# Peptides against a protein of PDB entry 3EFO: the designs that were tried, part 31

Target 1, 262 residues: chain A of PDB entry 3EFO
Amino acid sequence: SQLADLYKSCETDALINFFAKSAFKAVLHQPLKVIREILVNQTAHMLACYRKNCASPSAASQLILPDSMKVLPVYMNCLLKNCVLLSRPEISTDERAYQRQLVMTMGVADSQLFFYPQLLPIHTLDVKSTMLPAAVRCSESRLSEEGIFLLANGLHMFLWLGVSSPPELIQGIFNVPSFAHINTDMTLLPEVGNPYSQQLRMIMGIIQQKRPYSMKLTIVKQREQPEMVFRQFLVEDKGLYGGSSYVDFLCCVHKEICQLLN

## One batch from the design tools (peptide)

Design b1_p17_1_s3 (made by RFdiffusion4, then SolubleMPNN; from b1_p17_1, 8 letters changed)
Fold by OpenDDE base, seed 2:
Structure b1_p17_1_s3 (fold): chain B 262 residues (1-262), chain A 17 residues (1-17)
Amino acid sequence: as target 1 above (262 residues)
Amino acid sequence: SHVSHVLIDMDELLAKL
């Protein structure tokens, strides 16, 4: 059917870009609560329409997504959890204005990375390989106290260190003997000159090369206060300011779809 | 579960990045 063809040709990244810009424009004229409700409703309606018209009959408990929209819910949840769409007083108006302006000018590729960051387990680096480590899901559950992770969203870069990070890796990256000696006020990694340091710098360079903005590096220690900022980028988890986890959002969307089809 | 299927798809996507 024509509808099936439409879903097949749909590009989730383009949709998210469109929804983001539309929502961020609407912020100027509509209450944030209304905007969020519209986004959820639109998501549910699109998926309900697919289930009704394009998908084979399945159990009510099954969430059916077209291949082109398999990641739509996760990106939509990320959009809903963005500070621009949150009315919490803890969020600065300046921050909202800044991020709004940035996203309004972003292309599809940039907005994709912005809403769902790349999280890399750099403690698993093979210094003999030129390949980037496989990205992990943006969730606390994928972090390790023994691990070191690089997170990038096109605007910011975070180097997160577990409290039990290997001293040899800490020394390799920072040229200090232990976790306690790491200076988190630094915005640049030292040029230590060993293979591990060089590879990490190479990876950071590759990530930066494709982005129009220079990403500021923030070093984050686990269990220190600045980690709260980092955790906001773990977009699949429950948000600090009441945003849903990815799992909770999926359940919400599924229930809404079922209600639309009943 | 439906959630697991979606999660698998995401993992596949991330593996390609």
Scores: peptide ipSAE 0.038, ipTM 0.645, DockQ to the pose 0.060
Fold by OpenDDE base, seed 3:
Structure b1_p17_1_s3 (fold): chain B 262 residues (1-262), chain A 17 residues (1-17)
Amino acid sequence: as target 1 above (262 residues)
Amino acid sequence: SHVSHVLIDMDELLAKL
């Protein structure tokens, strides 16, 4: 059917870009609550329509997504949790305005990375390989106390270190003997010169490549205060300011779809 | 099939990053 073809051709990254810009434009003229409701309703309606008209019969308890939109919910949740759409006094007007303007000018690739960061387990690096490590989902559940992770969203870059990060890697990256010796006030990695350091720098360079803005590096130690800022970029988790986890959002969307179809 | 369920592998998303 024509509708089925439409869903097959849908690109989630383009769609989220559209939704983001539309929502961020609407912020100037509509209450945030209304905008959020519209986004949720649009998501639910699109998926309900698919279930009703395009999907094979399945249990009502199951959330059915077309392949082209199987990652839509996670992006939509990220959008809903963005500071521009949150009515929280903790968020400054300047920050909201800044991010609004940024997204309004972002292309599809930029907005994709912005809403869902790249999180790389750099502790798994093979110094003999030029390949980037496979990204992991942006959730605390994917972190390890023994691991070191690099997160980037096109605007910010974080190097997160677990409390039990390997001393040899710490030495390789920072040229210090232990986790406790790492200076988190630094915004640049030292040029240690060993293969691991060089590879990490190469990876950071690749991530920075073709991005319109220079990403400031923040070094974050697990269980230290700055980690709270880092955790806000673990977008699949529950947000500090009341945003739902990805799983919770899926449940919410599913319920909404069921309501639309019953 | 173009149908996916709730617990979807996010590898495709990650591959785009």
Scores: peptide ipSAE 0.060, ipTM 0.681, DockQ to the pose 0.134
Fold by OpenDDE base, seed 5:
Structure b1_p17_1_s3 (fold): chain B 262 residues (1-262), chain A 17 residues (1-17)
Amino acid sequence: as target 1 above (262 residues)
Amino acid sequence: SHVSHVLIDMDELLAKL
């Protein structure tokens, strides 16, 4: 069917770019509440149409996503949680204006990474491999007190260290004996020169090469104050400023779809 | 012809919360 072909050809990253720019343009002439409602409704309508016309019958308790749109709800939630659309008083007008302008000029690839960061478990690195570690979902549930993670969103880069990070890895990266000795004021990693340090630098370089802007590195220790900034980029979790978790958003979308089909 | 899809069981998802 024509509808089936449409969903097969759907590119989620392009859709999110379109929705983001459309929403951020609409901020100039529509209330934020209305914009958010439109985005949710559009998402629900697209998925309701798919369920009705392109999917086999299934239980009402199941949410059905076409393969081409399997990550659409995740990205849509990230968009809805952006400071431009939340407009919380804790976020300055300048910051909202800045992020709005950034997204308005982003290409599809840039907006994809911006809304959903890459989170890499670098403590699992094989120093003999040239392959990047597989990215994990952007949630606190995927972090480990024993782990070290690199997060990048095209504008910022974070190196997060668990309180129980292996001393050998700390020594390898920072050339210090323990977690307590790591200087978080540094924006550059020391040139330690061992294989682990070299591989980490290589990974950071690969990530940077794909982006038009130089990403500033922030070193973050678990349970220290700067970790709060890092947690804002764990986009599948509940937002600091009132945004929903991915799970909560899925429930919301599912309810809306059921209302449309019932 | 149906498009390939992913199924999310909302009851199961809610039980994990």
Scores: peptide ipSAE 0.107, ipTM 0.758, DockQ to the pose 0.814
Fold by OpenDDE base, seed 4:
Structure b1_p17_1_s3 (fold): chain B 262 residues (1-262), chain A 17 residues (1-17)
Amino acid sequence: as target 1 above (262 residues)
Amino acid sequence: SHVSHVLIDMDELLAKL
């Protein structure tokens, strides 16, 4: 059907870009609550339409996502949890204005990365490989106390270190003997010169490549105060400022879809 | 003719709410 073809050709990243810009424009003249509701409703309507017209019958307990939109809910949740749309008092007006302006000018690829960061397990690096490590889902559940992770969203770059991160990797990256010796005030990694350091720097360079903004590096130790900022980029988790986890959002969307179809 | 899709079973997810 025509609808089926539409869903097959759908580009979720483009939709998210569109919804983001539309929502961020609407912030100027509509209440945030209304904007968020509209976004959820639009998501539900698109998926309800698919379920009704393009999918085989399935149990009511199942959420059906076309392949082209399999990541739509997670990105939509990320959009809904953005500081521009949450507008929590803990976030300055200037920060919200800044992010709003940035997104309004972002291309599809940039906005995709912005809303759903890359989270790379750096502790798994093979110094003999030119391949980037596979990104993991942006959730605390994917972190480990023994791990080192690089997070990037096109604006910020974080190097997160678990409290039990391997001393050999710490030495390789920072040229210090232990986690405790890492200086988190640094915005640049030292040029240690070993293969691991070079590999990490290469990865960081690749991530920075073709991004319109230079990402400032923040080194984050697990359980230290700056980790709170880092955790805000774990977008699949429950937000500090009232945003839903991805799981909760899926449930919400599912309920809305069912409501539309019943 | 149907679009390929993924099914997410919400039963386990809903139980967590």
Scores: peptide ipSAE 0.132, ipTM 0.776, DockQ to the pose 0.786

Design b1_p17_1_s4 (made by RFdiffusion4, then SolubleMPNN; from b1_p17_1, 9 letters changed)
Fold by OpenDDE base, seed 2:
Structure b1_p17_1_s4 (fold): chain B 262 residues (1-262), chain A 17 residues (1-17)
Amino acid sequence: as target 1 above (262 residues)
Amino acid sequence: SSVSHVLIDMDELEKLL
């Protein structure tokens, strides 16, 4: 059917870019609550239409996504949790205005990385390999107290260190003996010159090469106050300001789809 | 009864980036 072909050809990255820009434009003349409701409703309607017209019958308890939209819910949740669409007083108007302006000018590729960051387990680096480590899901559940992770969203780069990060890796990256000695006020990694340091710098370079903006590096220690900022980029978790986890959002979308089809 | 969730592979996400 023509509808099935439409879903097959759908580009989720383009849709998210469109929804983001549309929503961020609407912020100027519509209440944030209304905008969020519209986005959720649109998501549910698209998926309900697919379930009704394109998908084979399945259990009501199952969420059915077309292949082209498998990642639509996670990106939509990220959009909904963006500070531009949140009405919390803790979020400054300046921050909202800044991020709004940035996204309004972003291409499809840039907006994808912006909404769903790349999170890399740096502690697993093979210094003999030229391949980037496999990214992990942006959730605290994927972090490790013994791990070191690099997060990048095209605008910011974070190096997160677990409280039990291996001293040898800390020394390799920072040339200091322990976690306690790491200076989090630094915005640049030292040129230590060992293979591990060089590989990390290479990875950071590769990530930066694809982006139009120079990403500022922030070093984050686990359990320190600045970690709260980092956690906002763990977009699959529950947001600091009331945003849903990815799982909660899926449940919400599923319930709404069921309501539309009942 | 718990809702069945679709598992999204990180590789699929990376392909979209």
Scores: peptide ipSAE 0.095, ipTM 0.681, DockQ to the pose 0.059
Fold by OpenDDE base, seed 5:
Structure b1_p17_1_s4 (fold): chain B 262 residues (1-262), chain A 17 residues (1-17)
Amino acid sequence: as target 1 above (262 residues)
Amino acid sequence: SSVSHVLIDMDELEKLL
């Protein structure tokens, strides 16, 4: 069917780019509440149409996502949780204006990474391999007190260290004996010169090469104050300023779909 | 012709709330 072909050809990253730019343009002439409602409704309508016309019958308690749109809800939630659309008083007008302008100029690849960061478990690195570690979902549940993670969204880069990070890795990266000795004021990693340090630098270089802007590195220790900034990029979790978790958003979308089909 | 899809069990997700 024509509808089936449409869903097969759907590119979620392109859709999110379109929705983001459309929403951010609409901010100039529509209330934020209306914009958010439109985005949720559009998401629900697209998925309801698929369920009705393109999917085999299933239980009403199940949410059905076509393969081409399997990550649409998570990206849509990230968009809805952006400071431009939340408009919390804790966020300055300048910051909202800045992020709005940034997204309005982003290509598809840039907006994809911006809304959903890459989170890499670098503590699992095989120093003998040239392959990048597989990215994990952007949630605190995927972090480990024993782990070290690199996060990048095209504008910022964070190196997060668990309180129980292996001393050998800390020594390898920072050339210091323990977690307590790591200087978080540094924006550059020391040139330690061992294989682990070299591999980490290589990974950071690969990530940077794909982006038009130089990403500033922030070193973050677990349970220290700067970790709060890092946590804002764990986009599947509940937002600091009232945004929903991915799970909460899925429930919301599912309810809306049921209302449309019922 | 149906498009391949992923099923999410909302009952399981609701338990996490």
Scores: peptide ipSAE 0.186, ipTM 0.804, DockQ to the pose 0.846
Fold by OpenDDE base, seed 1:
Structure b1_p17_1_s4 (fold): chain B 262 residues (1-262), chain A 17 residues (1-17)
Amino acid sequence: as target 1 above (262 residues)
Amino acid sequence: SSVSHVLIDMDELEKLL
């Protein structure tokens, strides 16, 4: 069917780019509350239409997502949690304006990375392999106190270190003896020259490739105050400014779909 | 279904919360 073909050909990254730009344009003429409601409704309607017209019958308690849209909810939640669409006093007008302008000019690939960062477990690096570590979900639940993670969203880059991160890796990356000796004010990694350091730098270079902006590196230690900034990029978790977790958003979308189909 | 899809059991998900 034409509908089935439509859902097969759907590209979530293109959709989220479209929704983002549409929403950010609408900010000039519509209340933020209305814009957020429209985005949720559009998401629910698309999925409800699929369930009604394309999907085989399933239990009402199940959320059905076509493969092409399996990550639509998480991206939509990220969009909804963006500062441009939030009217919190803690967010400056300048920051909203800046973020709005940035996204309005972003291509599909840029907006995808912007809304859902890459989070890489670099403590698992194999210096003998040319393979990059697989990205993990952007949630605190995927972090480890023994781990070291690199996060990038096209604008910012973070190197997060667990309190129990291996001293050997710390020495390899920073040329210091322990976690306590890491200087978090540094914005560049030292050129230590060992294979691990070189591989990490290579990964950082790959991430930086084809990005329109040079990403500033921030080194973050677990349980230190700057970690709070890093946690804002764990987009599947509950937002500081009232945004829902991914799980909560899924529940919300499911309820909305059920309401549309009842 | 002609379109491949994934199923998320919301009941199970809610129990984990």
Scores: peptide ipSAE 0.198, ipTM 0.800, DockQ to the pose 0.760
Fold by OpenDDE base, seed 4:
Structure b1_p17_1_s4 (fold): chain B 262 residues (1-262), chain A 17 residues (1-17)
Amino acid sequence: as target 1 above (262 residues)
Amino acid sequence: SSVSHVLIDMDELEKLL
């Protein structure tokens, strides 16, 4: 059917870009609550339409996502949790204005990365490989106290270190003997010169490539105060400022779809 | 002619909540 073809050709990243810009424009003349409701409704309507017209019958307890939109909910949740749309008092007006302006000018690829960061397990690096480590889902559940992770969203770059991160890796990256010796005030990694350091720097360079903004590096130690900022980029988790986890959002969307179809 | 899709069992997800 024509609808089936539409869903096959759907580009979720483009949709998210569109919804983001539309929502961020609407912030100027509509209440945030209304904007968020519209976004949820639009998501539900698209998926309800698919379920009704393009999907085979399935149990009501199942959420059906076309392949082209399999990541739509997670990105939509990220959009809904953006400071521009949450407008929590803990976030300055200037910060919201800044992010709004940035997103309004972002291309599809940039907005995709912005809303859903890359989270790379750096502790798994093979110094003999030119391949980037596979990104993990942006959730605390994917972190480990023994791990080192690099997070990037096109604007910010974080190097997160678990409290039990391997001393040999710490030595390789920072040229210090232990976690405790890492200086988190640094915005640049030292040029240690060993293969691991070079590999990490290469990865960081690749991530920075073709990004319109230079990402400032923030080194974050687990359980230290700056980790709170880092955790805000774990977008699948429950937000500090009232945003839903991805799972919660899926439940919400599912309920809305069912409501539309019943 | 059907579009391939992903099924998410919401009952299982809700158990994690």
Scores: peptide ipSAE 0.197, ipTM 0.806, DockQ to the pose 0.840

Design b1_p17_2 (made by RFdiffusion4)
Fold by OpenDDE base, seed 5:
Structure b1_p17_2 (fold): chain B 262 residues (1-262), chain A 17 residues (1-17)
Amino acid sequence: as target 1 above (262 residues)
Amino acid sequence: SETEHLPSGLTVVYTPP
């Protein structure tokens, strides 16, 4: 059917870009509460339509997603949790204005990375391989006290180190003997010159490629104060300012779909 | 089809249109 073909050709990244710009434009003339409700309703309606007209019959307890929209809910939740759409006094007017203008000028690829960062397990690097490590889900549950992770969203880059990070990796990256010796005030990695350091620098370079802005590097130690900033980019978790986790959002969308189809 | 079981009990099913 024509409807089925429409869902097959759907580009989620383009949809998110559209929804983001539409919502951020609407902020100027509609209440934030209304905008958030519209976004949730639009998501639910699209998925309800698919379930009703394109999908095989399934149990009401299941959330059915077309393959082309596999990541639509997680991106929509990220959009809903953006500071531009939140009414919290802790968020400055300047920050809202800044992020609004940024997104309004972003292309599809830029907004994709902006709303859902790339999180890479650096501690799993194979020095003999030229392949990038596979990204993990942006959640604290995917971090490890023994691990080292690189996060990038096109504007910021973070190198997160667990409290029990391997000393050999710390030595390889920073040329210091232990976690305690790492200076988090630096914005550039030292040129240690060993294969591991070189590979990490290469990865950072690849991530930086084709990005319109130079990403500032922030080194983050687990359990130190700056980690709170880093955690804000773990977008599948509950937001600092009251945003839902990805799991909670899925449940919300499921309930909305059920209401539409009852 | 791919199926994901969430801790909440919700099952997410990914299907081709």
Scores: peptide ipSAE 0.428, ipTM 0.924, DockQ to the pose 0.925
Fold by OpenDDE base, seed 2:
Structure b1_p17_2 (fold): chain B 262 residues (1-262), chain A 17 residues (1-17)
Amino acid sequence: as target 1 above (262 residues)
Amino acid sequence: SETEHLPSGLTVVYTPP
């Protein structure tokens, strides 16, 4: 069917880019609440249409997603949680304006990374491998106290260190003996010169090369105050300013779909 | 089809269109 073909050809990343720019344009003329509602509504309608017309009959308790839109909900939730679309007084007008302007000029790939950061488990690096480590989901549940993670969203880069991160890796990266000795005020990694350090630097370089903006590195130690900022980039988690977790958003979308179809 | 069970009890099913 025509609809089936449409869903097969759907490029979610492009769609998110479109929704983002559309929403951010609308901010100038419509209330934020309305914009958010429209986005959720559009998401629900698209998925409801799929369920009704393209998917096999399924239990009402199931949320049916086409493969092409597997990541649509998560990205949509990220968009909804962006500061531009939030009416919280804690968010300055300048910040909104800045973020808005950034996204308005972003291509598909840039916006994808911006809304859903790349989170890499650095502690799993194999110095013998030329491949980048596989990214993990942007949730605190995917972090480990024993791990070291690199997060990048095209604008910011964070190196998160668990409280129990391996001392040997800390030594390799920072040339310090322990977690406690890591200076989080540093924005550059030292050139230690060992294979692990070089590989990490290479990875960071590769990530940077793909982006139009120079990403400032922030070192984040688990359970320190700056971690709060880092956690805001764990976009699948509940947002600080009232944004839903990914799971909650899925439930919300499911509910709305059911309402549309019942 | 791929199925994901969420803590909420919601089951997410990924299907080819």
Scores: peptide ipSAE 0.431, ipTM 0.925, DockQ to the pose 0.948
Fold by OpenDDE base, seed 4:
Structure b1_p17_2 (fold): chain B 262 residues (1-262), chain A 17 residues (1-17)
Amino acid sequence: as target 1 above (262 residues)
Amino acid sequence: SETEHLPSGLTVVYTPP
């Protein structure tokens, strides 16, 4: 059917870009609550239409997504949780204005990365491989106290170190003997010169490549105060300022779809 | 199709259109 073809050809990243820009434009003349409701409603309507017209009947306990929109809910939740759409006193007006302007000028690829960061398990690097490690889901549940992770969203870059990070990797990256010796005030990694260090630098370079902004590096130690900032980029988790987790959002969307169809 | 079972009891099913 025509609808089936539409869903098959749907580009979710482009759709999110559109929704983001539309919402961020609307911020100037509509209440934030209304904007958020519109976004959720639009999401639910699209998925309800698919369930009604393109999908086989399924149990009420199931949320049916077309493959092309596999990541639509997670991106939509990220959009809804963005500071531009939140009226929280903890977020400065300047920050909201800044991010709004940034997104308004972002292309599809930029906005995709911005709303859903890359989270790379650096501790799994093979120094003999030129391949990037596979990104993991942006959730604390995917982190490991024994791991080292690089997070990037096109604007910020974080190197997160678990409290039990391997000393040999710490030595390789920072040329210090232990976790405790890492200086988190640095914004650049030292040029240690070993294969692991070079590999990490290469990866960072690839991530930075073709990005319009130079990403500042922040080194984060697990369980230290600055980690809270890093955790805000774990977008599938519950937000600090009232945003839902990915799971909760899915449930919300599912309920709304059911309401639309019943 | 791919299926994901969530702790909430919700099952997410990814289907080709």
Scores: peptide ipSAE 0.424, ipTM 0.923, DockQ to the pose 0.947
Fold by OpenDDE base, seed 1:
Structure b1_p17_2 (fold): chain B 262 residues (1-262), chain A 17 residues (1-17)
Amino acid sequence: as target 1 above (262 residues)
Amino acid sequence: SETEHLPSGLTVVYTPP
């Protein structure tokens, strides 16, 4: 059917870019509450239409997503949780204005990375491979106390270290003997020169070269105060300022779809 | 189709259109 073809050809990243810019434009003349409701409604309507017209009958307890929109809900939730759409006094007007303007000028690729960061388990690096490690989902549940992760969203870059990070990797990256010796005030990694260090630097370089903005590196130790900032970029988790986790958002969307169809 | 079971009890099903 024509509808089926439409869903097959759907480019979710472009759609999210459109929704983001539309919403961020709307903040100038509509209440934030209304904008958020519209975004949720749009998400629910698109998915309800698919379920009604394109999908085979399924149990009411199931949320049916077309493959082309597999990541639509998670990106939509990230958009909803953006500071521009949150009316919280903790967020400065300047920050809202800044991020609004940034997104308004972002291309599809930039907005994709901005809303859903790349989280890489760099502790699993194979020094014999030039390939980037597979990204993991942006959630605390995917972190490991024994792991080291690199997070980038096009504007910021974080190197997160678990409290039980391998000493050999710490030595390889920082040229220090232990986790406790890592200086988190550094914004640049030392040029240690070993294969692991070189590969990490290469990865960071690749990530940076693909982005229009220079990303400042922040080194984060697990359980230290700066980790709280890092955790805000784990976008699938519950937001600090009232935003839903991805799971909670899926439940919300599912309920709304059911309301539309029943 | 791919199926994901969430802790909430919700099942997410990814299907070709």
Scores: peptide ipSAE 0.421, ipTM 0.923, DockQ to the pose 0.939

